# Ledger of designs, part 107: peptides against a protein of PDB entry 3C2G

Target 1, 209 residues: chain A of PDB entry 3C2G
Amino acid sequence: IRTFDLLGLLLHDSDAIDGFVRSDGVGAITTVVQYPNNDLIRAGCKLLLQVSDAKALAKTPLENILPFLLRLIEIHPDDEVIYSGTGFLSNVVAHKQHVKDIAIRSNAIFLLHTIISKYPRLDELTDAPKRNRVCEIICNCLRTLNNFLMMWIPTPNGETKTAGPNEKQQVCKFIEIDILKKLMSCLSCEGMDTPGLLELRSTILRSFI

## One batch from the design tools (peptide; made by RFdiffusion4, then SolubleMPNN)

Design b2_p22_5_s1 (from b2_p22_5, 10 letters changed)
Fold by OpenDDE base, seed 1:
Structure b2_p22_5_s1 (fold): chain B 209 residues (1-209), chain A 22 residues (1-22)
Amino acid sequence: as target 1 above (209 residues)
Amino acid sequence: SEELAKLFESISDLTKRYPFTL
């Protein structure tokens, strides 16, 4: 715990973050958070989020790391862990086709649906800090989904991948009325990534119509 | 908000009739 807090205080510049990631820092954190201590898991996942935009992650093998983190955020009850983990996922898949492919093979699309599904509607949450965290989690999931959907959208000058039948079926779950209502509830939250939600809306429109 | 709700409902209805085409 204290070590992760100290590391978090040292990893403020891009060069230090990249140095940590190049030294298998993500693998080290994921090893430590396998210990059944919720405070340790929370601190480790927070540190993962902090380094999740590192350029060095493009060269880091994530085949063993990402499936573990996906499993952690599937089962862990702490919203702070889910927030950090979904934030890490959203950032790590951004602009990295090979990482998107690992995530999709690791059932990430279905996991994102599961995470969104387990939370109540934001209008049912009376506690503002909790409501904001849940909204941030949902936004992280949606940003991640958007990053996946972008692979399958035809561009005028780009090679478009075709989604497999399983991926199509998993994506279709996000247009269920209950999921769409949760999406709309996020748009009404103050301080949220409204641009990201609007981008997802545009992506959904281009993907399904 | 209501227009967005109607849009998402329309998308949901359309996708039930016309499966994912990507």
Scores: peptide ipSAE 0.019, ipTM 0.518, DockQ to the pose 0.028
Fold by OpenDDE base, seed 5:
Structure b2_p22_5_s1 (fold): chain B 209 residues (1-209), chain A 22 residues (1-22)
Amino acid sequence: as target 1 above (209 residues)
Amino acid sequence: SEELAKLFESISDLTKRYPFTL
């Protein structure tokens, strides 16, 4: 625990973060978060979030790491772990087609739906810190979904990657009325990434037109 | 909020009318 906090303090510049990632730091954290200690898992996932935008991740093999982290955020009850894990996922898939492909093959689209589905509407949450954290988790899920949908939007050149029938079916679950009501409740939350939600909306529209 | 609700309804209606052409 203290070691992860110390590492998080040392990994404040892009060169240090890239150095850590090139030294298999993500693999090392992923190994440590396999221990059944919630404080250790929380600290490790927080550190993963801190390094999740590293340029060196584009060259890091994630085939064994990403499926494990997806399973962790599927089953873990702690919102801090879910926040860090969904934040990591949203950042690591950004601008990396091969990472998106690994995530999708690892059932990430369905996982994002599962995470959004387990939380109540934000208007039903009376505790402001809890409401804000749930809002941030939903935003991370939506940003990740947007990154996936962008692969299937027709380019001006007429080249479109086609989603498989299973991926199409999983994406269609996000337009269910109960999911849409939860997404709408996020827009009423103070400090919400309204631009990100509007971008997702635009991406969903473009994906269905 | 109302415009977004209408848009989500419109998306839901579009997805019912047009099979997902991803």
Scores: peptide ipSAE 0.018, ipTM 0.513, DockQ to the pose 0.029; fails the geometry check
Fold by OpenDDE base, seed 2:
Structure b2_p22_5_s1 (fold): chain B 209 residues (1-209), chain A 22 residues (1-22)
Amino acid sequence: as target 1 above (209 residues)
Amino acid sequence: SEELAKLFESISDLTKRYPFTL
């Protein structure tokens, strides 16, 4: 725990973060968070989130790491772990096709839907810190979905990937009215990336129209 | 907020008419 907090203080610049990631720092954290200690898991996932935008992740083999993290955020009850894990996922898949492919093969689309579905409506959450954290989790999930959908939208040059039939079916679950209401409720939260949510809306529209 | 709600309802209605085609 204290070691992860200290590492988080030392990893304050992009070069230090990239150095940590190149030294298999993500693999080291994922090894440590396999121990059944919730405080350790929380601290480790927070550190993962902090390094999740590292350029060095593009060269890191994530085939073993990402499925483990997906399983962790599927089963772990702590919202701080879910927040950090979904935040890591959203950042790590960004601009990295091979990482998106690993996530999708690991049933990430369905998992994102499951995570969003397990939370109550934001208007039912009276505790502001809890509500804001849940909102951020939902936003992380939706941003991750946007990153997947963008692969299947034809580019102006005519390049596109084709989603498999299972992926298409899983994406269709996000147009359920309850999911769309949760997306809208995120727009009312303070500190939300409203432009990013509007981009996601546009991407969803382009995927279904 | 109401315009956004109408938009998402419209998306839901469109998806009922047009199956997701990528």
Scores: peptide ipSAE 0.018, ipTM 0.509, DockQ to the pose 0.028
Fold by OpenDDE base, seed 4:
Structure b2_p22_5_s1 (fold): chain B 209 residues (1-209), chain A 22 residues (1-22)
Amino acid sequence: as target 1 above (209 residues)
Amino acid sequence: SEELAKLFESISDLTKRYPFTL
């Protein structure tokens, strides 16, 4: 635990972060968080989030890391773990087609739906810190989903991949009225990435119309 | 927020009428 906190303090610049990632730091964290210790899992996932935008991740094999992290998020009830894990996922899939493919094969779309479905509407959350954290989780899920949907939107200059029938069915769950209401409730949160939600809206429109 | 809610309802209605075409 304290080691991850200390590592987080040392990883304050992009070069240190990239150095850590190049040294299989993400794999090391992933190995350590396999121990059934909630505080260790929290600290490890927080550190994963901190390094999740590292340029070195584009060269890091994630085939073993992503499925594990997705499973961890699926089974762990802790909002801090879910926040950090979904944050990691959203950052790591950004601009990396091969990572998106790994995540999708690992049922990431379904997991994102499950996460959003797990939480109440934000207007039902009276505790402001809890509401804000849940909102951030939902936004991480949505940013990740947006990154996935963008693969299947036809671009003027190239053939896009077609989503498989399972992926299509999983994506269709995000247009369920209860999910859409939860997405809308995020727009009412202060400090929310409203541009990101509007981008997702535009991506959904382009995907379903 | 209300306009966006109406938009999402409209999308939901469209997707019920038209299959996912991606």
Scores: peptide ipSAE 0.020, ipTM 0.510, DockQ to the pose 0.028

Design b2_p22_5_s2 (from b2_p22_5, 10 letters changed)
Fold by OpenDDE base, seed 1:
Structure b2_p22_5_s2 (fold): chain B 209 residues (1-209), chain A 22 residues (1-22)
Amino acid sequence: as target 1 above (209 residues)
Amino acid sequence: SEKLYELFLSISDLTKRYPFTL
């Protein structure tokens, strides 16, 4: 725990973060968070989020790391872990096709649906800190989903990847009425990424047209 | 609020028109 806090204090600049990532720092954290200590897991996932925008991640093999982190998010009930993990996922898939492919093969789309599904509607959350954290988690999920869907949108140049039938089925879960009602409840959350939701709308529209 | 409602309507309409196609 204290070590991760100290590392977090040292990893403020992009070069230090990039150096940490190049030194297999992400792998080191993922090794440490395998121990059944909630405080350690929370601290480790927070540190992962902190380094999630590192340029070095584009060159880091994530085939063994990302599935483990997805599984950790799936099984861990802690909102702080889920927040950090979904934030990490959102950032790590950004602009990295190969990482998107790893995430999708690791059932990330279904996981995002599961995460959104387990939380109540935001309008049912009376505790503002809890509501805001859940809102941030949902935003991370939606941003990640948007990043996946963008792969399957026809480009003006006529090159498009097609989503497989399984991926299509998983994406269709987000247009279920109960999920849509939960997304509508995001209107009650202060700090909701409305631009991100509009971007997702545009992406969905472009995916279905 | 209006923009998110518009999102909801758009997705709902897509679901009705394209129940099986992404």
Scores: peptide ipSAE 0.024, ipTM 0.511, DockQ to the pose 0.029
Fold by OpenDDE base, seed 4:
Structure b2_p22_5_s2 (fold): chain B 209 residues (1-209), chain A 22 residues (1-22)
Amino acid sequence: as target 1 above (209 residues)
Amino acid sequence: SEKLYELFLSISDLTKRYPFTL
């Protein structure tokens, strides 16, 4: 725990972060968070989030790391773990097709739906810190989903990947009325990435129309 | 917010009526 906090303090610049990632720091964190200690898991996931935008991640094999993290988020009820993990996921899939493919194969789309489904509508959350954290989690999920959907949108060059039938079915769950109502509740939340939600809307429109 | 809700409803209705091609 304290070691991860200390590491987080030391990893304050891009070079240090990249150095850590090049030294298999992400693998090291994921190894340590296999120990069933909630505080350790929380601290480790927070550190993962902190390094999640590292350029060195493009060269890091994530085939074992990402499925593990997705499973951790799936089974761990802690909002801080879910926040950090979805934040990591959102950043790590950004501009990395191979990472998107790993995440999708690891049932990430369904996981994102499960996460959004787990939380009440934001307007039903009276505790502001809780509401804000849930809002951030949903934002991370939506940003990640947007990144996935963009793969299946036809490019101007006519190149498009086709989503598989399972992926299509999983994406369809995000247009269910209960999910849509939750997504709508996000628009009223202070601190919501409204631009990101509007981008997702555009992406959904382009995916279904 | 209302316009976005209507839009999402419209998408939901379209997807129920027509098999979508992603």
Scores: peptide ipSAE 0.023, ipTM 0.526, DockQ to the pose 0.028
Fold by OpenDDE base, seed 2:
Structure b2_p22_5_s2 (fold): chain B 209 residues (1-209), chain A 22 residues (1-22)
Amino acid sequence: as target 1 above (209 residues)
Amino acid sequence: SEKLYELFLSISDLTKRYPFTL
């Protein structure tokens, strides 16, 4: 625990973060968070979030790391772990097609739906810290979904990937009325990425129409 | 907020009528 806090203090610049990631720092954290200690898991996932924008992640083998993290955020009860894990996921898949492919093969689309479905509507949460944390989790899920959907949107050069039938079916779950209501409830939260939600809306429109 | 909600509902209704076209 204290070691992760110390590492978080030392990893304050992009070069240090990239150096840590190049030294298999993400693999090291994921090894440590396999211990059944919730405080350790929380601290480790927080550190993962801190390094999640590292350019060096594009060269990191994530084939074992991502499935493990996805399983962790599927089952772990702590919102801080879910926040950090979904934050890491959303950042690590950004601009990295191979990472998106690993996540999708590991049922990430369905997992995002499961996470959003787990939480109540934000207007039903009276505790502001809890509400804000749940909002951030949902935003992380939606940003991750947007990153996946963008793979299937035609580019100006006419290149596009085709979503498989399973991926299409999983994406269709996000247009369910209860999910849409939860999406809308995020707009009332402080710190909501409203531009990101509008981008997701645009991406959904392009995907389904 | 209400207009955005109506838009999401409209998208949901359209996607029920038309399958995923990607």
Scores: peptide ipSAE 0.022, ipTM 0.523, DockQ to the pose 0.028
Fold by OpenDDE base, seed 5:
Structure b2_p22_5_s2 (fold): chain B 209 residues (1-209), chain A 22 residues (1-22)
Amino acid sequence: as target 1 above (209 residues)
Amino acid sequence: SEKLYELFLSISDLTKRYPFTL
């Protein structure tokens, strides 16, 4: 724990973060958070979020790391872990086709649906800090979904990768009535990334219509 | 797909019904 806090203080610039990532720092954190200690898991996932925009991640093998982190955010009960993990996922897949492919192969689209499904409607949350954190988690999930859909946007010549039938079926789960009710509750929440929902709409249109 | 178009319409309807909370 104290070591992760100290690392978080040292990793304040892009060069230090890139140096840490090039030195297998993400693999090291992932190894440490395998211990069944919630405080350690929370601190490790927070540090992962802090380094999630590192340019060096484009050259980091994530085939063993991403499936583990996806499983962690699937099962862990702590919203701080889910926030950090979904934040890491949304950032690490950005502009990295190979990372998107690993995540999708690891059932990430369905996982995003599962994460949204486990939370109540925001209008049912009376505690403002809890409501805001749940809102941020849902925003991270939607941003990640948008990043996945962008890989199926046609190029100017009309050629692109197409979503497979399984991916299409996983995306279709987001039209379920319970998901739509939760998304409605997010739009009513102060501080919701409503622009992110509009971007997701536009990405769906460009990818599939 | 028809279902992805339905998702598009659903999100479009949501964004029309609820104003931008900035």
Scores: peptide ipSAE 0.025, ipTM 0.512, DockQ to the pose 0.048

Design b2_p22_5_s3 (from b2_p22_5, 10 letters changed)
Fold by OpenDDE base, seed 5:
Structure b2_p22_5_s3 (fold): chain B 209 residues (1-209), chain A 22 residues (1-22)
Amino acid sequence: as target 1 above (209 residues)
Amino acid sequence: SLELAKLFESISDLTKRYPFTL
């Protein structure tokens, strides 16, 4: 635990973060978070979030790492772990087609739906810190979904990757009324990324045209 | 598409309840 906190303090510049990632630091963290210690899991996932935008991740093999992290955030009850894990996922898939493909093959679209589905509407949460954390988790899920949907939007050159039938069916679950009500409840949350929600809405609409 | 029609219906219902500019 203290070691991860110390590592998080040392990994404050892009060169140190890239050096850590090149040294299989993500693999090392994912090995440590396999231990049944919630404090260790929380600290490890927080450190993963801190390095999740590293340029070196584009050259890191994620085929074994990403499916494990997806399973962790599917089952773990702690919102801090879910926040860090969904934040990591949203950053690591950004601008990396091969990582998006690994995540999608690992059932990430359905997982994002599952995560949003397990939380109440934000207007039903009376505790402001809890409400804000749940809002941040939903935003991370939506940003990740947007990154996936952008692959299937027609480019001006007419080249479209087509989503498979299963991916299309999983995406269609996000337009269910109960999901949309939860997404709308995020607009009442302080610090909500309203532009990100509007971008996602636009992307969803374009993906169904 | 049927999915787009359902999306528009869902968005319309939400915008009536939550008059936010989405």
Scores: peptide ipSAE 0.017, ipTM 0.431, DockQ to the pose 0.034
Fold by OpenDDE base, seed 1:
Structure b2_p22_5_s3 (fold): chain B 209 residues (1-209), chain A 22 residues (1-22)
Amino acid sequence: as target 1 above (209 residues)
Amino acid sequence: SLELAKLFESISDLTKRYPFTL
């Protein structure tokens, strides 16, 4: 715990973050968060989020790390762990086709649906800190989904990948009325990445229509 | 909000009638 807090205090600049990532720092954190200590898991996932935009992650093998993290955020009950883990996922897949492919093969699309599904509607959450945290989690999931959907949108000048039948079926779950109601509840939250939600809306429209 | 809800309902209905081709 204290070690991750100290590391978090040292990893303030992009060069230090990239140095940590190049030294297998993500693998080291992933090893430590396998211990059944919730405070350690929380601190480790927070540190993962802090380094999740590192340029060095484009060269880091994530084939073992990403499936483990996906499993952690599937089963862990702590919203802080889910927040950090979904934040890491959303950042690490951004602009990295090979990481998107690993995530999709690791059932990430279905996991994003599962995470959104487990939370109540935001209008049912009376506690403002909890509501905001849940909203951030949902936004992380939606940003990740948007990053996946963009692979399958025809570009005027580009070869588009075709989604497989399983991926299509998993994506179709996000247009279920209960999911759409949760999306709408996020748009009504103060402090949300409204641009990101509008981008997702545009991506959904282009994918389904 | 209401227009966006109607739009999402419309998308859901369209997708049920015409499964998307990605």
Scores: peptide ipSAE 0.021, ipTM 0.523, DockQ to the pose 0.027
Fold by OpenDDE base, seed 2:
Structure b2_p22_5_s3 (fold): chain B 209 residues (1-209), chain A 22 residues (1-22)
Amino acid sequence: as target 1 above (209 residues)
Amino acid sequence: SLELAKLFESISDLTKRYPFTL
């Protein structure tokens, strides 16, 4: 715990973060968070979130790390772990096709749906800190989904990947009315990435047109 | 709020007419 807090206090610049990631820092954290200690898991996932935008992650083998993290956020009851884990996921898949492919093969699309589905509507949450945290989790999931959908939208250069039939079916679950209502409730929260939600909307529309 | 609801309804209607054909 204290070590992760100290590391978080030392990793202030992009070069330090990249140095940590190049030294298998993500693998080290994921090894430590395998211990059944919730405080350790929380601190480790928070540190993962902090380093999740590192350029060095493009060269980091994530084949074992990412499936483990996906399983952790699937089963862990702590919203702080889910927040950090979904935040990490959303950042690590950004602009990294190979990482997106690992995540998708690891059932990430369905997991994002599961995470959104397990939370109540934001209007049912009276506790503002809890509501805001749930909102952030849903946004992390949606941003991750947007990053996946963007692979399947034709670029101006005519390069596009085709989604498999399973991926298409999993994406279709996000247009369920209960999911859409949750997405709508997020737009009413203060501090939301409204631009990101509008981008996701645009991406969904472009995926169906 | 109403415009967003109408938009999501429109998305839902579009998705019913055009199943996700990527």
Scores: peptide ipSAE 0.021, ipTM 0.536, DockQ to the pose 0.028
Fold by OpenDDE base, seed 4:
Structure b2_p22_5_s3 (fold): chain B 209 residues (1-209), chain A 22 residues (1-22)
Amino acid sequence: as target 1 above (209 residues)
Amino acid sequence: SLELAKLFESISDLTKRYPFTL
């Protein structure tokens, strides 16, 4: 626990973060968070989030890491773990087609829907810290979904991958009224990535129209 | 907010009418 906090303090610059990632630091964290200790899992997932934008992740094999993280998020009830894990997922899939493919094969789309569905509407959350954290989780999920949907949007000059029938069916769940209401509720949260949510809206529109 | 809600309702309705042909 304290070691992850100390590592998080040392990993304050991009070069240190990239150095850690090149040294299999992500694999090391994922190994440590396999122990059934909630505080350790929280600290490890927080550190994963901190390194999730590392350029070195583009060269890191994630085939063993992503399925594990997705399973961890699926089974762990802790909002801090879910926040950090969905944040990591959102960042790690960004601009990396091979990572998107690993995540999708690992049922990430369904998991994102499950996570969003788990939480009440933000307007039903009276506790502001809880509401804000839930909003952030939903936004992480939606940004991740946006990254997936972008693969299947026809570009004027490119062969687009077609989503498989299962992926299509899973994506269709995100246009359910309850999911759309949660997305809308996120737009009303202060400090949210409103541009990212508007991008997702535009991506959804381009995917379904 | 209301305009966006209407937009999403419209998208939902469109998707019900036109099953997603990705």
Scores: peptide ipSAE 0.022, ipTM 0.539, DockQ to the pose 0.027

Design b2_p22_5_s4 (from b2_p22_5, 12 letters changed)
Fold by OpenDDE base, seed 3:
Formats: sequence, C-alpha cells, structure tokens
Structure b2_p22_5_s4 (fold): chain B 209 residues (1-209), chain A 22 residues (1-22)
Amino acid sequence: as target 1 above (209 residues)
Amino acid sequence: SLELAKLWESISNLTRKYPFTL
C-alpha cells in the first residue's frame, strides 16, 4: 500500500510514467493486485489509472494483463476498484486497435453493460460521494464503448471493420430503456463533467456523415 | 450502422423526454 502511494507520488510527469510502463510497471502492479488484499488492490488499480495514458502502453503486451483486469472489475465489490479499472480500460483502448481487439475478445462490451446494470439509478443515490463515483464509472464505461464504436465508423478510405454478429448484439443491449435511463441520469449529476453521452452522440453522428 | 442508428434514436428520444442542462 504505502509503496504504491510513494510510487504514485514519483510518477508525476509523462516521462516518469512512460519509463515506468517501459520497465513492465503495469505487469508488476497486476502481479501485486493478485493478492487477496482489498487495500492493495485499490492502491494498485489507482496506480494503473494514473499510468493509463502512457504512450509506452502501445508497445506493452496486454494479452494477459487486460483479461485479468476485466475479470477483476467484473467481480470486485469496491467502487474505487471499478472506477480505476474502467478508467484504465477507457484510456488504454483509446487509439489502439490491437488493444480494442483484445478487450472485445475478452467480452468487454458485455462487461460494460453488466457494470452499468449493477448500479442503481443516480436519482436513487442520496449519498453525493457515492452518486458521483457511480456516475464516473458509468462515464468510463460509455467512453470505452464509444472507443469500440469508433472502429465501425466508415472511414473515407473505405476500410471499415464490420462488427461481428455477437458484438452487434452486445451493443444492442445498451439501447435497453433502463440502461439508457442510467446513461441519461449522468447528465443530471451536479458538479460532474459527464461528456461521455455527448461523445457517444458525436460518434454516432460521425457514423452517418 | 443499424445498431448505431437505433442507439441514436433512443438517446435522442430520451434527451427530449429528460431535458438536461447540457
């Protein structure tokens, strides 16, 4: 725990973060968070989130790391772990087709739906810190979904990846009325910048222009 | 494309029903 906090303080610039990632720092964290200690898992996932935008992640083998993280955020009860893990996922898939492909093969689209489904509506949450954290988790899920949908937008060059039939079916679950209500409730969160739904809307619009 | 269209339609209908200060 204290070691991850100290490491997080040292990783304050992009070069330090990128150096840590090049030194298999993500693999090291993922090894440590396999221990059944919730405080250690929380601290490790927070550190993963902190390094999730590193350029070096484009060259990091994620074939073992990403499926492990997806399993962790599927089963872990702590919202702080889910927040950090979904944040990491949303950042790591950005602009990285190979990482998106690993995530999709690891059933990430369905997992995002499962995560959104397990939380109550934001209007049912009276505790403001809890409501805000749930909103952030939903936004991380939306941003990740948006990054997946971007693969299926026709490019001017005529090269479009077609979503498989399973991926299409999994995406269709996000149009369920209860899911959509949860997504829309994020826009009513006071003091939260929740651009995820607007980003998703923009992505959809770009698919038709 | 079809799934994106359905998602768009659904979101657009909800945004009209629930006006949020965007």
Scores: peptide ipSAE 0.022, ipTM 0.540, DockQ to the pose 0.043
Fold by OpenDDE base, seed 4:
Structure b2_p22_5_s4 (fold): chain B 209 residues (1-209), chain A 22 residues (1-22)
Amino acid sequence: as target 1 above (209 residues)
Amino acid sequence: SLELAKLWESISNLTRKYPFTL
């Protein structure tokens, strides 16, 4: 645990982060967080989030890492783990088609819906820290979903991948009234990327309605 | 840096050996 905190202090610049990732740092953290220690899992997932934007991740094999992380954030009860894990997911899939494909094959779309669904509406959360953390988790899920949907938007100059029937069905769950209400509640949170959430809403509606 | 990579390898090895203490 303390080792992850100390390591996080050393990973303050992009070159250090890239050096860590090139040294199989992500694989090592994911190996460690397989142990049933919640404090270790929390610290490890926080460190994963800190390195999740590393350029070196584009060259890192994630075929075993992503399915494991997805399973972890499916079952883990701690919002800090879910926050870090969904944050990692949203960053790692960004601008990396092969990583998006791994995540989708690993049932990520359905998982994102499950995560959003398990939380109450933000207006029902009286504790401000809890409400803010839940809002951030939902935003991480939605940002990840947007990154997936962008693969299926026709570009003027390229063959666009078509979403399969299962992916379409899974995405259609995000237009359910309860999910839309949660998205709208996130738009009312201070400090949120309201433009990004509106873009996502528009992308969901354009892609599947 | 190369030093950070070496430090990480050392920490990773220790963490694999003692996952509950680190």
Scores: peptide ipSAE 0.020, ipTM 0.457, DockQ to the pose 0.021; fails the geometry check
Fold by OpenDDE base, seed 2:
Structure b2_p22_5_s4 (fold): chain B 209 residues (1-209), chain A 22 residues (1-22)
Amino acid sequence: as target 1 above (209 residues)
Amino acid sequence: SLELAKLWESISNLTRKYPFTL
């Protein structure tokens, strides 16, 4: 545990982070967090989040890593793990079509829905630290979803991918009334990326209407 | 980069050997 904290302190610049990632650091963390130790899992996922914006991730094989992480954040009860894992996911899929494709094949869209669904509305959370953490998790999920949906929006050059029928069906779950109520509750949260939520709304509308 | 990789490998080996003590 302490070793991850120390490593996190050493990974303070982009070159060090990229060096770590090029050295299969993400794979190594993923191996370590397979142990049934919650403190180790928490520390490892926090470190994953810290390196999740690394440019070197574009060259990292994520075919085994990403499905594992998705399964971890599906089943793990600790919000800190969910926060770190969803944060990692949201960053790692950004600007990386091949990573988006891996995530989608690994049922990531449905998982994002599942994660949002398991939390109460933010207005029902009286504990401010818990509320803020749940808000951040939801933001990470929404940012990830937006990154997926953007693949299916026409670019200025007229190029676009088409969402498959399964992906469309999975995305349609985010416009369910209970999900929408939760998303609306996020607008009152201080930590909420309101612009990002509005962007996601626009993206959903442009993708399916 | 190389020293960081070596440090990471060392840490990873220690965590694999002693997953409850790190």
Scores: peptide ipSAE 0.019, ipTM 0.382, DockQ to the pose 0.020; fails the geometry check
Fold by OpenDDE base, seed 5:
Structure b2_p22_5_s4 (fold): chain B 209 residues (1-209), chain A 22 residues (1-22)
Amino acid sequence: as target 1 above (209 residues)
Amino acid sequence: SLELAKLWESISNLTRKYPFTL
């Protein structure tokens, strides 16, 4: 635990973060978070979030790492782990087609739906810290989903990949009325990225053209 | 598409029922 906190203090600049990632630091963290210690898992996932925007991740093999992290955030009960894990996922898939493909093959679209589905509407949460954390988790899920959907939106200048039938079916689950009500409840949350939620809505609509 | 129309209707109905300021 203290070692991850110390590493987090040292990994404050982009060169140090890239150096850590090039040295298989993500693989090392993912090995450590396999131990059944919730404090260790929380600290490890927080450190993963901190390095999740590293340029060196574009050259890191994620085929074994990403499916494990997806399974961790599927089953773990701690919102801090879910926050860090969904934040990591959102950042690591950004601008990286090969990482998006690994995540989608690892059932990430369905996982995002599962995570959103397990939380109540934000208007049902009376505790402001809990409400804000749940809002941030949902935002991370939605940003990740937007990054996936953007691959299948026709561009004026090229042939876009079409989503497979399974991916289309998984995306269709996000338009269920109970999911839509939860997404609308996020718009009332203080500090919510309302523009980002509206962008996702537009992206979803464009994905069904 | 029929799916886009249904999606738009669902989102529009939800937005009218639950405006941005709860």
Scores: peptide ipSAE 0.021, ipTM 0.467, DockQ to the pose 0.037

